# Ledger of designs, part 313: peptides against a protein of PDB entry 4ASU

Target 1, 270 residues: chain A of PDB entry 4ASU
Amino acid sequence: ATLKDITRRLKSIKNIQKITKSMKMVAAAKYARAERELKPARVYGVGSLALYEKADIKTPEDKKKHLIIGVSSDRGLCGAIHSSVAKQMKSEAANLAAAGKEVKIIGVGDKIRSILHRTHSDQFLVTFKEVGRRPPTFGDASVIALELLNSGYEFDEGSIIFNRFRSVISYKTEEKPIFSLDTISSAESMSIYDDIDADVLRNYQEYSLANIIYYSLKESTTSEQSARMTAMDNASKNASEMIDKLTLTFNRTRQAVITKELIEIISGAA
Target 2, 83 residues: chain B of PDB entry 4ASU
Amino acid sequence: FTFASPTQVFFNSANVRQVDVPTQTGAFGILAAHVPTLQVLRPGLVVVHAEDGTTSKYFVSSGSVTVNADSSVQLLAEEAVTL

## One batch from the design tools (peptide; made by RFdiffusion4, then SolubleMPNN)

Design b2_p28_8_s3 (from b2_p28_8, 19 letters changed)
Fold by OpenDDE base, seed 3:
Structure b2_p28_8_s3 (fold): chain B 270 residues (1-270), chain C 83 residues (1-83), chain A 28 residues (1-28)
Amino acid sequence: as target 1 above (270 residues)
Amino acid sequence: as target 2 above (83 residues)
Amino acid sequence: SLSPIIQEMLARHRERLEERRERRRREE
């Protein structure tokens, strides 16, 4: 490689490093906000899931329609965030299919579709795009919930899959259940609850769906921003190492060129 | 007793004496060992009575309340403000 | 039919989105 080529590469990598450092700072700011907003969202979301945990809602085995909601975003450069969700979605879909269930998929964020389009395109009901540019709001979750409810797909049971935030360096892909109104209404474990009006129960479940989606979005966002921050830090370090290597190569090449020129001068060949 | 909105937590697994909630079917008081029930909230006043006799008032826009068999209560409001 | 709660939330969300769009149009 010529000195000019090495210099060009060095300039390019230095520019990449500047970009990755900038992205790290942006991710850090978004992470800090997401983590603060996750605290109440977690209490809220876990509170909404408490019924299903306490009542131990069971779906009858004869029920065949299962919905998988994968939660991520549209944005890349965040390590294994999207692939982790997609992997669990694939595993769950395969297990359900093996059990004779019909599986439909909803993707929150375009990255889920990007990963699963080749193998699972026929199972997708809808993909929600424009996820991840702004912090998710309860309004956003409500829109997703409404779209699901209006889709006309009558599932019996569902699973929402998302990355739960643990720490700045750790997340865990988790699954939470979603139940249809019919499944909850018919669940034996719900018999202990006083006579609930059908309209009340419907309203309750629709609200609960929005709550769970909101919670999942907040967990996902916090996990994603943290992972992006880490990924950008790693990219910056890798760029630094490459700069060091190229700088050494540049220095060696420069010396070789000088030596060659000197030899040509001395030999009278120039 | 847990009382939260998407953006704020008011009570997290707290022990309270009584919670008055505005439901679509009418306002009712949740006491210790209340029968399990599910209700949706209408816009209105939530009153939390602490064991020490302190009373806190909140306005909620909408939401849900769950009373479980284990006496755990989840009050979830879309929006809530302290009065 | 959608629950009244969800309908109200959606209505408020739409209003806020429209207000933001109108503000952006006025600033351009």
Scores: peptide ipSAE 0.030, ipTM 0.859, DockQ to the pose 0.118
Fold by OpenDDE base, seed 5:
Parts: structure tokens; C-alpha cells; sequence
Structure b2_p28_8_s3 (fold): chain B 270 residues (1-270), chain C 83 residues (1-83), chain A 28 residues (1-28)
């Protein structure tokens, strides 16, 4: 490589490093906000799941329709965030299919569709796009819940799969249950909840669905921003190392050129 | 007793004496060892009676309340403000 | 049919979206 080539490459990598550093700062700001907003959202979301945990709702084996909701976003450059969710979705879908269940999929965020479309296109009911540009709101979750309810797919049981935030350096892909109104109404464990009006239960379940979706979005967003920040930091470090290596190469090449020129001068070959 | 909105937590696994909630079927008080129930909230006043005798009032827009067999209570409001 | 709770949530969401659109139009 000529000195000119090395210089051009150095300039390019330095520019990339500037971009990745800027992206890191943006991700850091978004992460800080997401983490603050996750605190109440987690309490709220865990509260919404408490019924299902306490009641230990079981779906009868004869019921075959299962819904998988994968929660991610549209944005890349965040490490394994999307692939982790997709992997879990694939695993769950395969396990359910092996058990003789019918599986349908909802993707929250375009990245889920991009990963699973080729292999699971027939199982997709709907994909929600434009996820991740702004912090998710309860309104956004309500829209998703509404679209799910209006899809006409009469599932018996479902799974919502998302990345739960653990720390700045850690997330875990988790699954939480979703139950249909029929399943919850017929569950033996619900017998202790006496005289629940059918309309009340319907309203409760629809609200619960929105709550769980909202919670999952907040966990996912926090995990994503943290992962993006880490990814951009790693990219910046890698760029720095490459700059150092290329700088050494440049210096060596420059010395070689100078030496060659000196030899040519001394030898009278110039 | 847990009382939260999507954006704010008012109580997190707290022990309370009584919670009065506005439901679509009518307002009712949740006492210790209340029978398990599920209700949806209408816009109205939530009153939390703490064990120390203090009373806190909140306005909620909508939501749900769950009373479990283990006496745990989850009050989830779409929007809530302290009064 | 959607529950009254979901309908109300959607109505509020739409209102907020419209308000944001109007605000953006006023800033342009």
C-alpha cells in the first residue's frame, strides 16, 4: 500500500470513529432516559403479570392455537438484541409445532420480520414498524394491543418474548405468558375470583394486554440502548486500534521510502 | 399493595390498612384479607389508608385492581395524580 | 368490539398525535 492509500484509510477510519463516538453519546442519552422510565414501568408491568403468576393459569392440552409476540425495534447497530429475540421465537415456535400446536407470530419492530420472514412468513399475522425512533408510550402499546385484538386470530395461549434489562452490560431474553379471554375464563384456578362479570373480565384482559406490551417495550428499549452504547464503544475502540496499527505502518512505510530515496541519491540512480 | 401508573409508582409492595377504589360497578373498599377479585377502574378517587393512620388521595383516569388470594393487591392506573 | 378502556386509550392516543402534528405545523 502506498503512503497515499494508508493516509486515505486513516482518514476514513478516523471519520468512522467520530461517527461511532457520536452515536455512543446519543445512545447513552437515550439509555439514561430509558432506564429512568423503566423503573416505574417495571413495577407497573410486573403488577400486570401478577395475576397470571398467582393464579397459575393452565391452558388445556386440547387447545392448539398459540400466539408468539416478539418485541424488538427497527434500528440496528445494537449487537445481538434482535437476533436474541428471534432465536428465542424460533425455538419456541419449533417446540410448539413439535407439540402439535398451531403457531402465529406478531413482530414488534421491523428487525424481527427481517430475520424471520424467510423461514416463518406464513406464520406472521402482523408486523409493527416505526418502533424505536421515540420512547414507547402507553398509547403505542395500546395501539399494538388493539391491532392484536382486531387481528381475528383466536389464540388460546400466547408468549411475549423480549429482552429484559439487567444492567448496562447485560440483558436477558425472556418470555411472559399471554392468555385469551376464553382461557382465563375457563381456568380452574380462576374459580377463587368469584362473580366476575364477563364484561369486566374482558376489559381487564384487554387492559392487561396493553400493560404487558408496554412493559415489554420499555424493557426492550432500555436493553437496546444499552447494547447500542456498548456496540458503539466497541466500534470506537476497534477503530482506535486500527488507527494505531495503520499509523505504525505509515511510519514504517515512510521510513522505507526515505531510505530508498537516499539510496537512489547515493547510488546516482535519481 | 402496589399502586402504579405507566410513569409513576405510588406504592410498591407496601402494607396498607385499606384502599378505596372507584370501579365501574361502584366504589368499594379493599381491606386486609379481602376475597380475591378483579375490577376495572372508572375515573375517580382512590383513597389509601396507611397502617399509621395517614390517608392519601389520588385521582385516577382508568385502570384495574386485582386482589389475590395471598392478599396481594395490584392497583394499576392509566393515569394517576396525587391530590 | 373493543372494550371501553381500549377505546378510551386509543382516543387519547389519537388526540395526542394530532396535537403533536398541529404543534409541528405551527413550528413550520
Amino acid sequence: as target 1 above (270 residues)
Amino acid sequence: as target 2 above (83 residues)
Amino acid sequence: SLSPIIQEMLARHRERLEERRERRRREE
Scores: peptide ipSAE 0.030, ipTM 0.861, DockQ to the pose 0.150
Fold by OpenDDE base, seed 2:
Structure b2_p28_8_s3 (fold): chain B 270 residues (1-270), chain C 83 residues (1-83), chain A 28 residues (1-28)
Amino acid sequence: as target 1 above (270 residues)
Amino acid sequence: as target 2 above (83 residues)
Amino acid sequence: SLSPIIQEMLARHRERLEERRERRRREE
């Protein structure tokens, strides 16, 4: 490679490093906010899931309709955030299909659709776009819940799949159950909840759906920003190593060129 | 007893004597060892009676309350403010 | 106050309940 070629490559990699460093800083700021907002959201979301965990709601085997909600975003460059959710969705869909269940999919974030479109296009009910630019609000979650409720798809049971935040360096893809009103109303374990008005229960479930979606969005966002920060840090480090290597190559090549020129001058070959 | 909104936690696994909640059917008092129930909140006042005899008042916009068989209570409000 | 979104959800829910009640009354 000529000195000119090495210089061009160095310039390109330095520019990439600047971009990745900038993106890391942006992700860090968003992560700090997301983590702060996740604290109450987790208490709230876990509180909403408490009924399902404590009541041990079972879906009868004869029930065939299952909904999978995958939660991610539209934004790339965040490591395995999207692929992890998609992998879990695929696994769950395959297991349910093998069990003779009808599976429908809702994608929160365009990346889920991008990954699953070729293999699962017929199973998608709706995809929500424009996710990840702004921190998710309860209003956003409610819109998603409303769209689901208005879709007319009468599922018996569902699964919401999202990345749970563990730490700056760790997330885990998890699944939480979603139950239809009919499933909850017919569950034997719910018999201990006396004199629940059907209208009250319906309202409760709709609110719960929004709560769970909100919680999943907050976990997903925090995980995503953390993963992006890590990905950008790794990219910046890789760029730094490449810069160092190319700089050494440049210096060696430059010395060789100078030496050659000096020899040519001394030898009279020029 | 857990009382939270999407953005704020007021109580997290706390022991309380009584919680008064505004339901669609009227005021509902949740006592210790209350039977399991589910309710939807209307806009109104939540009053938390602590074991030490102190009372805290909150205004909630809407939400839900769950009393589980294990006597755990989840009060989830869309919006809540201390009064 | 309920968020406008939740209010709308509840309103739609009430409408659906009323429609179901009316259908049941017609079938009796």
Scores: peptide ipSAE 0.086, ipTM 0.866, DockQ to the pose 0.072; fails the geometry check
Fold by OpenDDE base, seed 1:
Structure b2_p28_8_s3 (fold): chain B 270 residues (1-270), chain C 83 residues (1-83), chain A 28 residues (1-28)
Amino acid sequence: as target 1 above (270 residues)
Amino acid sequence: as target 2 above (83 residues)
Amino acid sequence: SLSPIIQEMLARHRERLEERRERRRREE
C-alpha cells in the first residue's frame, strides 16, 4: 500500500471512531434515562400481568387464531437486539403453525419488518414505525393497543415478545401472554371474580393491553440503549487498534521510501 | 397491595388495612380478605389506610383495581398524584 | 397527547381498514 492509501484509510477509520464515540455518549445518556424510567414501569407492568398469572387463563384448544407482537425499534447498531426478537418470533410462529394455529404478526419498530418481510410478509397485520427516537410513553402504548383492537383481527390469544433488561451487559428475550376479551370472559378460572359487568371487563382488558405494551416498550428501550452503548464502545476500541496498526505501517513505509530515495541518490541512479 | 402509575410507584407489595377506590359503579372499600373482583377506576380519590393508622390520599384519573384470590391487590392508575 | 407520528400511523391504518372494507363490499 502507498503512503497515500494508508493515509486515506487512517482518515476514514479516525472518522468512524469519532462517530462511534459520539454514539456511545448518546446511548449512555439515553440508557441512564431508560433505566430510571424502567423501575416504575416494571412494577406497573408486572402488576398488570398479575391477573393473568394468578387466574391461569387458558385458551381452549379448538381456538386457532394467535397474535404475535414483536417489540423492537427502527434504530440499528445495537448488536443482536433486533435479531433476538425476530428469532423468537420465527420460532413461535413455526411452533404455532405446526399446532394448526393461524398466526398474525404485529411489528413494533421497522427493524423487525426488515428481518421478517421476506418470509412472513403475509402474516403481518401492521408495523409501527418511528420507534426509538424518543422514549416510549403510555400514550404511545395506548395507540398501539387501540390499533390492535380496531384491526378487526379476532385473535383468541397472543404473545408479546421483547427484550427484558437484566443489566448493562445482559438482556433476555421473553414472551408474555395477551388475551382477547372473549378468552378472558370464557375462562373458567375467572368465575371466582364476582359480578363482573361485561363493560367493566372490556374496559379492564383494553387498559391491561395498553399496560403490557407499555411495559414491553420500556424493557425493550432499556435493553437496546445498553446494547448500543456496548456495541459503540467495542467499535471504538476496534477502531483504535486499527489506527495503531496502520500508524506503524505508515511509519515503516515512510522509512522505506526515504531509504530507497537515499540509495538512489548515492548510487547515481537518477 | 401495589399502587402504581406508569411513571411512579406509591406502594409495592405493601400490607395495608383498607383501600378506598373510586369505581364506575361507586366508591368501595377493599379490606383484608376481600372477595376477588375487577373494577375500573373513575376520576376521584383513593384513600389508603395503612396498618400503622396513617392515611394517605391520592387523586387518580383512570385505571383499574384487581383483588385476587390470594388477597393481593393491584391498583393501577394512568395518572395519580399525592394529595 | 399522542405523538404526531402515532397519529399519522393511526390515520393511515384507518384508511387501509376502510379501503379493505370497501374492497370487500365491492367484491361481495
Scores: peptide ipSAE 0.019, ipTM 0.838, DockQ to the pose 0.058; fails the geometry check

Design b2_p28_8_s4 (from b2_p28_8, 18 letters changed)
Fold by OpenDDE base, seed 1:
Structure b2_p28_8_s4 (fold): chain B 270 residues (1-270), chain C 83 residues (1-83), chain A 28 residues (1-28)
Amino acid sequence: as target 1 above (270 residues)
Amino acid sequence: as target 2 above (83 residues)
Amino acid sequence: SVSPIMKEMEEKYKEKLEKRREQLAREE
């Protein structure tokens, strides 16, 4: 490699390092906000799931329609955030298909669709884009819930798959159940709630769906920003190491060129 | 007793004496060991009576209240403010 | 009868759709 080639490469890597450092700072700021907003969202979301967990709602085996909601974002450069969700979606879809269930998929964020498009395109009902630029709001979750309710797909049971935040260095892909109104109303465990008006139960279920989606978005966002911060830090460190190596190579190459020129002068070859 | 909105937590697994909630069918008082029930909220006043006799008032928008078989209560409102 | 919660969700959805249309119109 010529001195010019090495210099060009050094310049390129230094620019990349500047970009990754900047992105790390942006991710850090977004992470700090996301973590603060996750605290109440987690209490709220777990509260909404409490009924379904405590009532132990079971879907009859003869019911075949299953919905999978995968939650991620449109934005890359965040390590395994998207691939982890997609992997679990694939596993769940395969297991359900093996059990004779019909599976449909909703993708929250464009990255899920990008990963699953070739293998699962026929199973997608809808993909929500423009996710991850701004912190998710309850309004955003409500829109997703409404779109699901208006899709006309009459699922019996569903799964929402998202990354749950654990720490700055750790997240876990998890699944939470979602149930249709019909499944809830027909569940034997709901008999203790028999005096509930059908309209009340419908309203309750619709609200619960929005709550669970909101919770999943908040967990996903916090996990993503943390992962991005780590990814950008690693990229910056790798760039630094490469700069050091190339600098050494540059110095060695420069010395070799000087030596060659001196030999040519001494030998009278010029 | 848990009372939260998407952005704020007011009570987290707290012990309370009574919670008055605005439901579509009217005002409903939830006492200790209340029978399991599900209700949806209408815009209105929530009153929380703590065991120490402290009373807190909140205005809530739409939402839900759940009383479980284990006597746990979840009050979830889209928007809530302390009054 | 549309539930009160559903009605609120529909209104929010309409508002969001309008905002998106406005944003798209500004980018063109």
Scores: peptide ipSAE 0.028, ipTM 0.838, DockQ to the pose 0.449; fails the geometry check
Fold by OpenDDE base, seed 3:
Structure b2_p28_8_s4 (fold): chain B 270 residues (1-270), chain C 83 residues (1-83), chain A 28 residues (1-28)
Amino acid sequence: as target 1 above (270 residues)
Amino acid sequence: as target 2 above (83 residues)
Amino acid sequence: SVSPIMKEMEEKYKEKLEKRREQLAREE
């Protein structure tokens, strides 16, 4: 490689390093905000899930329609965030299909669709795009919930799959249940609850779905920003190492060129 | 007793004497060992009566309230403010 | 019946979508 080639490569890697450092700082700022906003969101979301846990709602085996909601974002460069969700979605879809269930998929964020398009395109109902540019709001979750409820797909039960935040260096892909109005209304375990008006129950389920989606978005966002920060840090370190190696190569090559020129001068070959 | 909005937590697994909630079917008081029920909130006043005798008032927009068989209560409001 | 809040949010979302479509059409 000529000195010119090495110099060009050095310049390119230095520019990449600048970009990755900048992205790390942006991710760090977004992470700090996301973590703060996750605290109340977690209490709120876990509170919404309490009914399903305490009532131990079971879906009858004859119910065949299952909905999988995968939660991620549109943005890349965040390690295994999207692939982890997609992997669990694939596993769940395969297990349900093997059990004779009909499976439909909703993607929150375009990255889920990009990963699953080749193998599961026929199972997708809808993909929500433009996720991840701004922190998710309850309004965003409500819009997603409403679109899901109005999609015309009458699922019996479902699962929402997302990355739960553990720490700045750790997340875990988790699954939470979602139930249709019909499944909840017919559940034997719900008999202990006082006479609930059908309209009340419908409204309750709308809020419940929005609450769970909101919670999942907040967990996902926090996990994603943390993972991106780590990924950008690693990229910056790798770039630094490459710069050091290329700098050494440049210096050695420069010395060799000088030596060659000196030999040519001495030998009279010039 | 848990009372939260998407952005704020007011009570997290706390013990309270009574919670008055505005529901679509009417305002009712949730006491200890209240029968399990599900209700939807209407805009109105929430009053929390603590065990120490203190009373806290909140205005809520909409949401849900769940009373479980184990006496746990989840009050989840879309928006809530302390009054 | 969709809750009044959900209806309001749906309308707001539709308005935002229309505004974005109009902006994209002007750039073409």
Scores: peptide ipSAE 0.016, ipTM 0.822, DockQ to the pose 0.266; fails the geometry check
Fold by OpenDDE base, seed 4:
Formats: C-alpha cells, structure tokens, sequence
Structure b2_p28_8_s4 (fold): chain B 270 residues (1-270), chain C 83 residues (1-83), chain A 28 residues (1-28)
C-alpha cells in the first residue's frame, strides 16, 4: 500500500471514530433520561400486569387466535436489540403454529418489519413507524393500543415481546401476556371479582393494554439506548486500535520509502 | 397498595388503612380485605388513609383500580397530582 | 522540503558510506 493509500484510510477511520464518539455521547444522554423515566414506568407497568399474574388467566385450548406484538424502534446501531426481539418473536410464532394456533404479528418500530418481512410478511397486521426519535409517552402508547384494538383482528390471547432493562450492560428479551376482553370475561379465575360491569371491564382492558404497551416502550427505549452507547463505545475502541495499527504501518512505510530514495541517490540511479 | 401514574409513583407496595377512589360508577372506599374488584377511575379525588392516621389527597384523571384476592391494590392513574 | 528525519537519515547514510569507502580503501 502506498503512503497515500494509508493516509486516506487513516483519515477515513478517524472520521468514523469521531462519528461513533459523538453518537456515544448522544446515546448516553438519552439513556440517562430513559433510565429516570423508566423507574415510575416500571412500577406503573408491573402494577398493570399484576392482575394477569394473580388471576392466572387461562385461555381455552380451543381458542386458536394469537397476537404477537414485538416492541423495538426504527433506529439501528444498537447491537442485538432488534434481532433479540425478532428472534423471540420467531420462536414464539413457531411454537404457536406447532400447537395449531393462528398467529398474527404487530411490529412496534420499523426494524421488526425489516427483519421479519421476508419470512413472516403474511402474518403482519400492522407496523408502527416513527418509534424511537423521541422518548415514548403514554399518549403514544394509547395511540398504539387504540390502533391495535381497531385492527379488526379478534385475538384470544397475545404476547408482547420487548427488551427489559437490567443494567447499562444487560437487557433481557421478555414476553408478557395480553388477553382479549372475551378471554378475560370468560376466565373462571375472574369469577372471584365481584359483579363487574361489561363496560367497566372493556374500559379497564383498554387501559391495561395501553399501560402494558407504555411499560414495554419504556423498557425497550432504555435497553436500546444503553446498547447503542455500548455499541458506539466498542466501535470507537476498534477504530482507535485500527488507527494505531495503520499509524505504525504508515511510519514503517515512510521509512522504507526514505531508505529507497536514499539508495537511489547514492547509487546514482535517479 | 400501589398508586402510580406513568411518570410518578406515590405509593409502592405500601400498607394503608383505606383508600377512597372516584370511579365511573361512584366513589368507594377500599378497606383492608376488600372483596376483589376492578374499576375504572373518573376524574376526581383520591384520599389515602395511612395506618398512622395521616391522610393524603390526590387529584386523578382517568385510570384503573384493581383489588385482588390477596388484598393487594393497584391504583393506576393516567394523570395524578398531589393536593 | 526534506523532513528533519530525512536529513538525519541522509547524514547517517553519508557516514556509513564514508566508513565503507574507508574500509574498501584499507582492503586495497
């Protein structure tokens, strides 16, 4: 490689490093905010899920319609955030299909669709785009919940799949159940709840869905920003190492060129 | 007893004496060992009576309240403010 | 403009060349 080639490559990698460092800082700021906002959101979301955990709602085996909601975002460069969700969605879809259930998919964030489009295009009901530019709000979750309820797909049971935040260096893809109004209303375990008006139950379920979606978005966002921060840090370190290697190569090549020129001068060949 | 909004936690697994909640069907008081129920909140006043005799008042917008068989209560409001 | 490093290398090479010329002259 000529000195010019090495110099060009060095310049390119240095520019990449600048970009990755900048992105790391941006991700760090977003992470800090997301983590703060996750604290109350987790209490809120876990509180909403408490009913389902305590009531042990069982879906009858004859009920075949299952909805999978994958939660991620539109933005890349965040490690395995999207692929982890997609992998879990694929696994769940396959298991449900093997059990003879009909599976439909909703993607929150365009990346889910991007990954699953080729293999699961026929199962997709809707994909929500423009996720991840701004921190998710309860209003956003409500819009998603409303659109889901208005999708016309009458599911019996569903699964929401998202990355739960553990720490700045760790997340776990998790699944939480969602139930249709009919499934909740018909569940034997719900008999212990005193005379619940059908309209009340409907409204309750709408809130529950919005709450769970909101919670999942907050967990996902925090996980994503932390993963992006880590990914950008790793990219910056890798770039640094490459710069060091290329710099050494540059210096060696420069010395070789100088030596060659000196030999040519001394030999009278130039 | 858990009372939270999407952005703020007021009570997290706390022991309380009584919680008065505004529901669409009317206001009711949740006492210890209340029968399991599900309700939807209407805009109104929430009053939390602590075991020490202190009372706290909150204004809530919409949301839900769950009383479980194990006597756990989840009050989840879309918006809530201290009064 | 020849870099300072190149000037240093040129001087070292001139010194080596002179030493080699002196050695060859002694072997004659």
Amino acid sequence: as target 1 above (270 residues)
Amino acid sequence: as target 2 above (83 residues)
Amino acid sequence: SVSPIMKEMEEKYKEKLEKRREQLAREE
Scores: peptide ipSAE 0.000, ipTM 0.794, DockQ to the pose 0.004
Fold by OpenDDE base, seed 2:
Structure b2_p28_8_s4 (fold): chain B 270 residues (1-270), chain C 83 residues (1-83), chain A 28 residues (1-28)
Amino acid sequence: as target 1 above (270 residues)
Amino acid sequence: as target 2 above (83 residues)
Amino acid sequence: SVSPIMKEMEEKYKEKLEKRREQLAREE
């Protein structure tokens, strides 16, 4: 490689490193905020899921309609965040199909659609785009919930799949159940909840859906920002190592060129 | 007893004596041995009676309250403020 | 930026919430 080639490559890698460092800082700032906002959101979301856990709601086997909600974002460069969710969605969809269930999919974030479009396009009800630029709000979750409720798809049971935040270096793709009003109202385990008005239960379920979606968005966002921060850090480190190697190569090559020139001068071969 | 909004936690798995909540069917008090129930909140006053006799008041918007068979209670409000 | 569709849905949801609030207020 000529000195010119090495210099060009060095410049390119340095630019990449600058970009990745900048992106790391941005991700770090967003992560810090997301983590702070996740604390109450987790308590809130887990609280909303408590009924399903405590009542042990079961869907009858004869019920066939299943909804899968995958939660991620539109933004890349965050490691396996999107692929992890998509992988679990695929697995769940395949298992349900094998069990004779009808499966429909909602994607929160464009990346889910991008990954699953070729293989599962016919199963998609809707994809929510423009996710991940701003921190998700309860309003955003409510909109998603409302659209689902108004979609006309009368599912019996559903699954919301998202990345749960564990630490700055760890997330886990998880699944939480979503139940239709019909399923919850007909569940034997709900018999202990006496004198529940049908309208009350409907309102409760709609609110619960929004809560769970909100929770999933907050977990997903925190996981994503953390993963992006890590990914950008790794990219920056890799770039740094490459810069060091190329710099050494540059110096050696430069010395060789100088030596050659000196020899030519001394030998009179010019 | 858990009481939270999307952005704030007021109580997290706390032991309380009584919680008064505004529901669509009316305000009622939740005691330690309250029967399992689900209710939707109306805008109004939540009063939490602690075991030490301390009373805390909150204004809540829409939301839900769940009383489970294990006596756990989840009070979830879209918006809540301390009074 | 929220998609136009999401914005519309948000407005619809807000309206629904407001109607519920109003209904609850009347029952008081």
Scores: peptide ipSAE 0.024, ipTM 0.840, DockQ to the pose 0.105

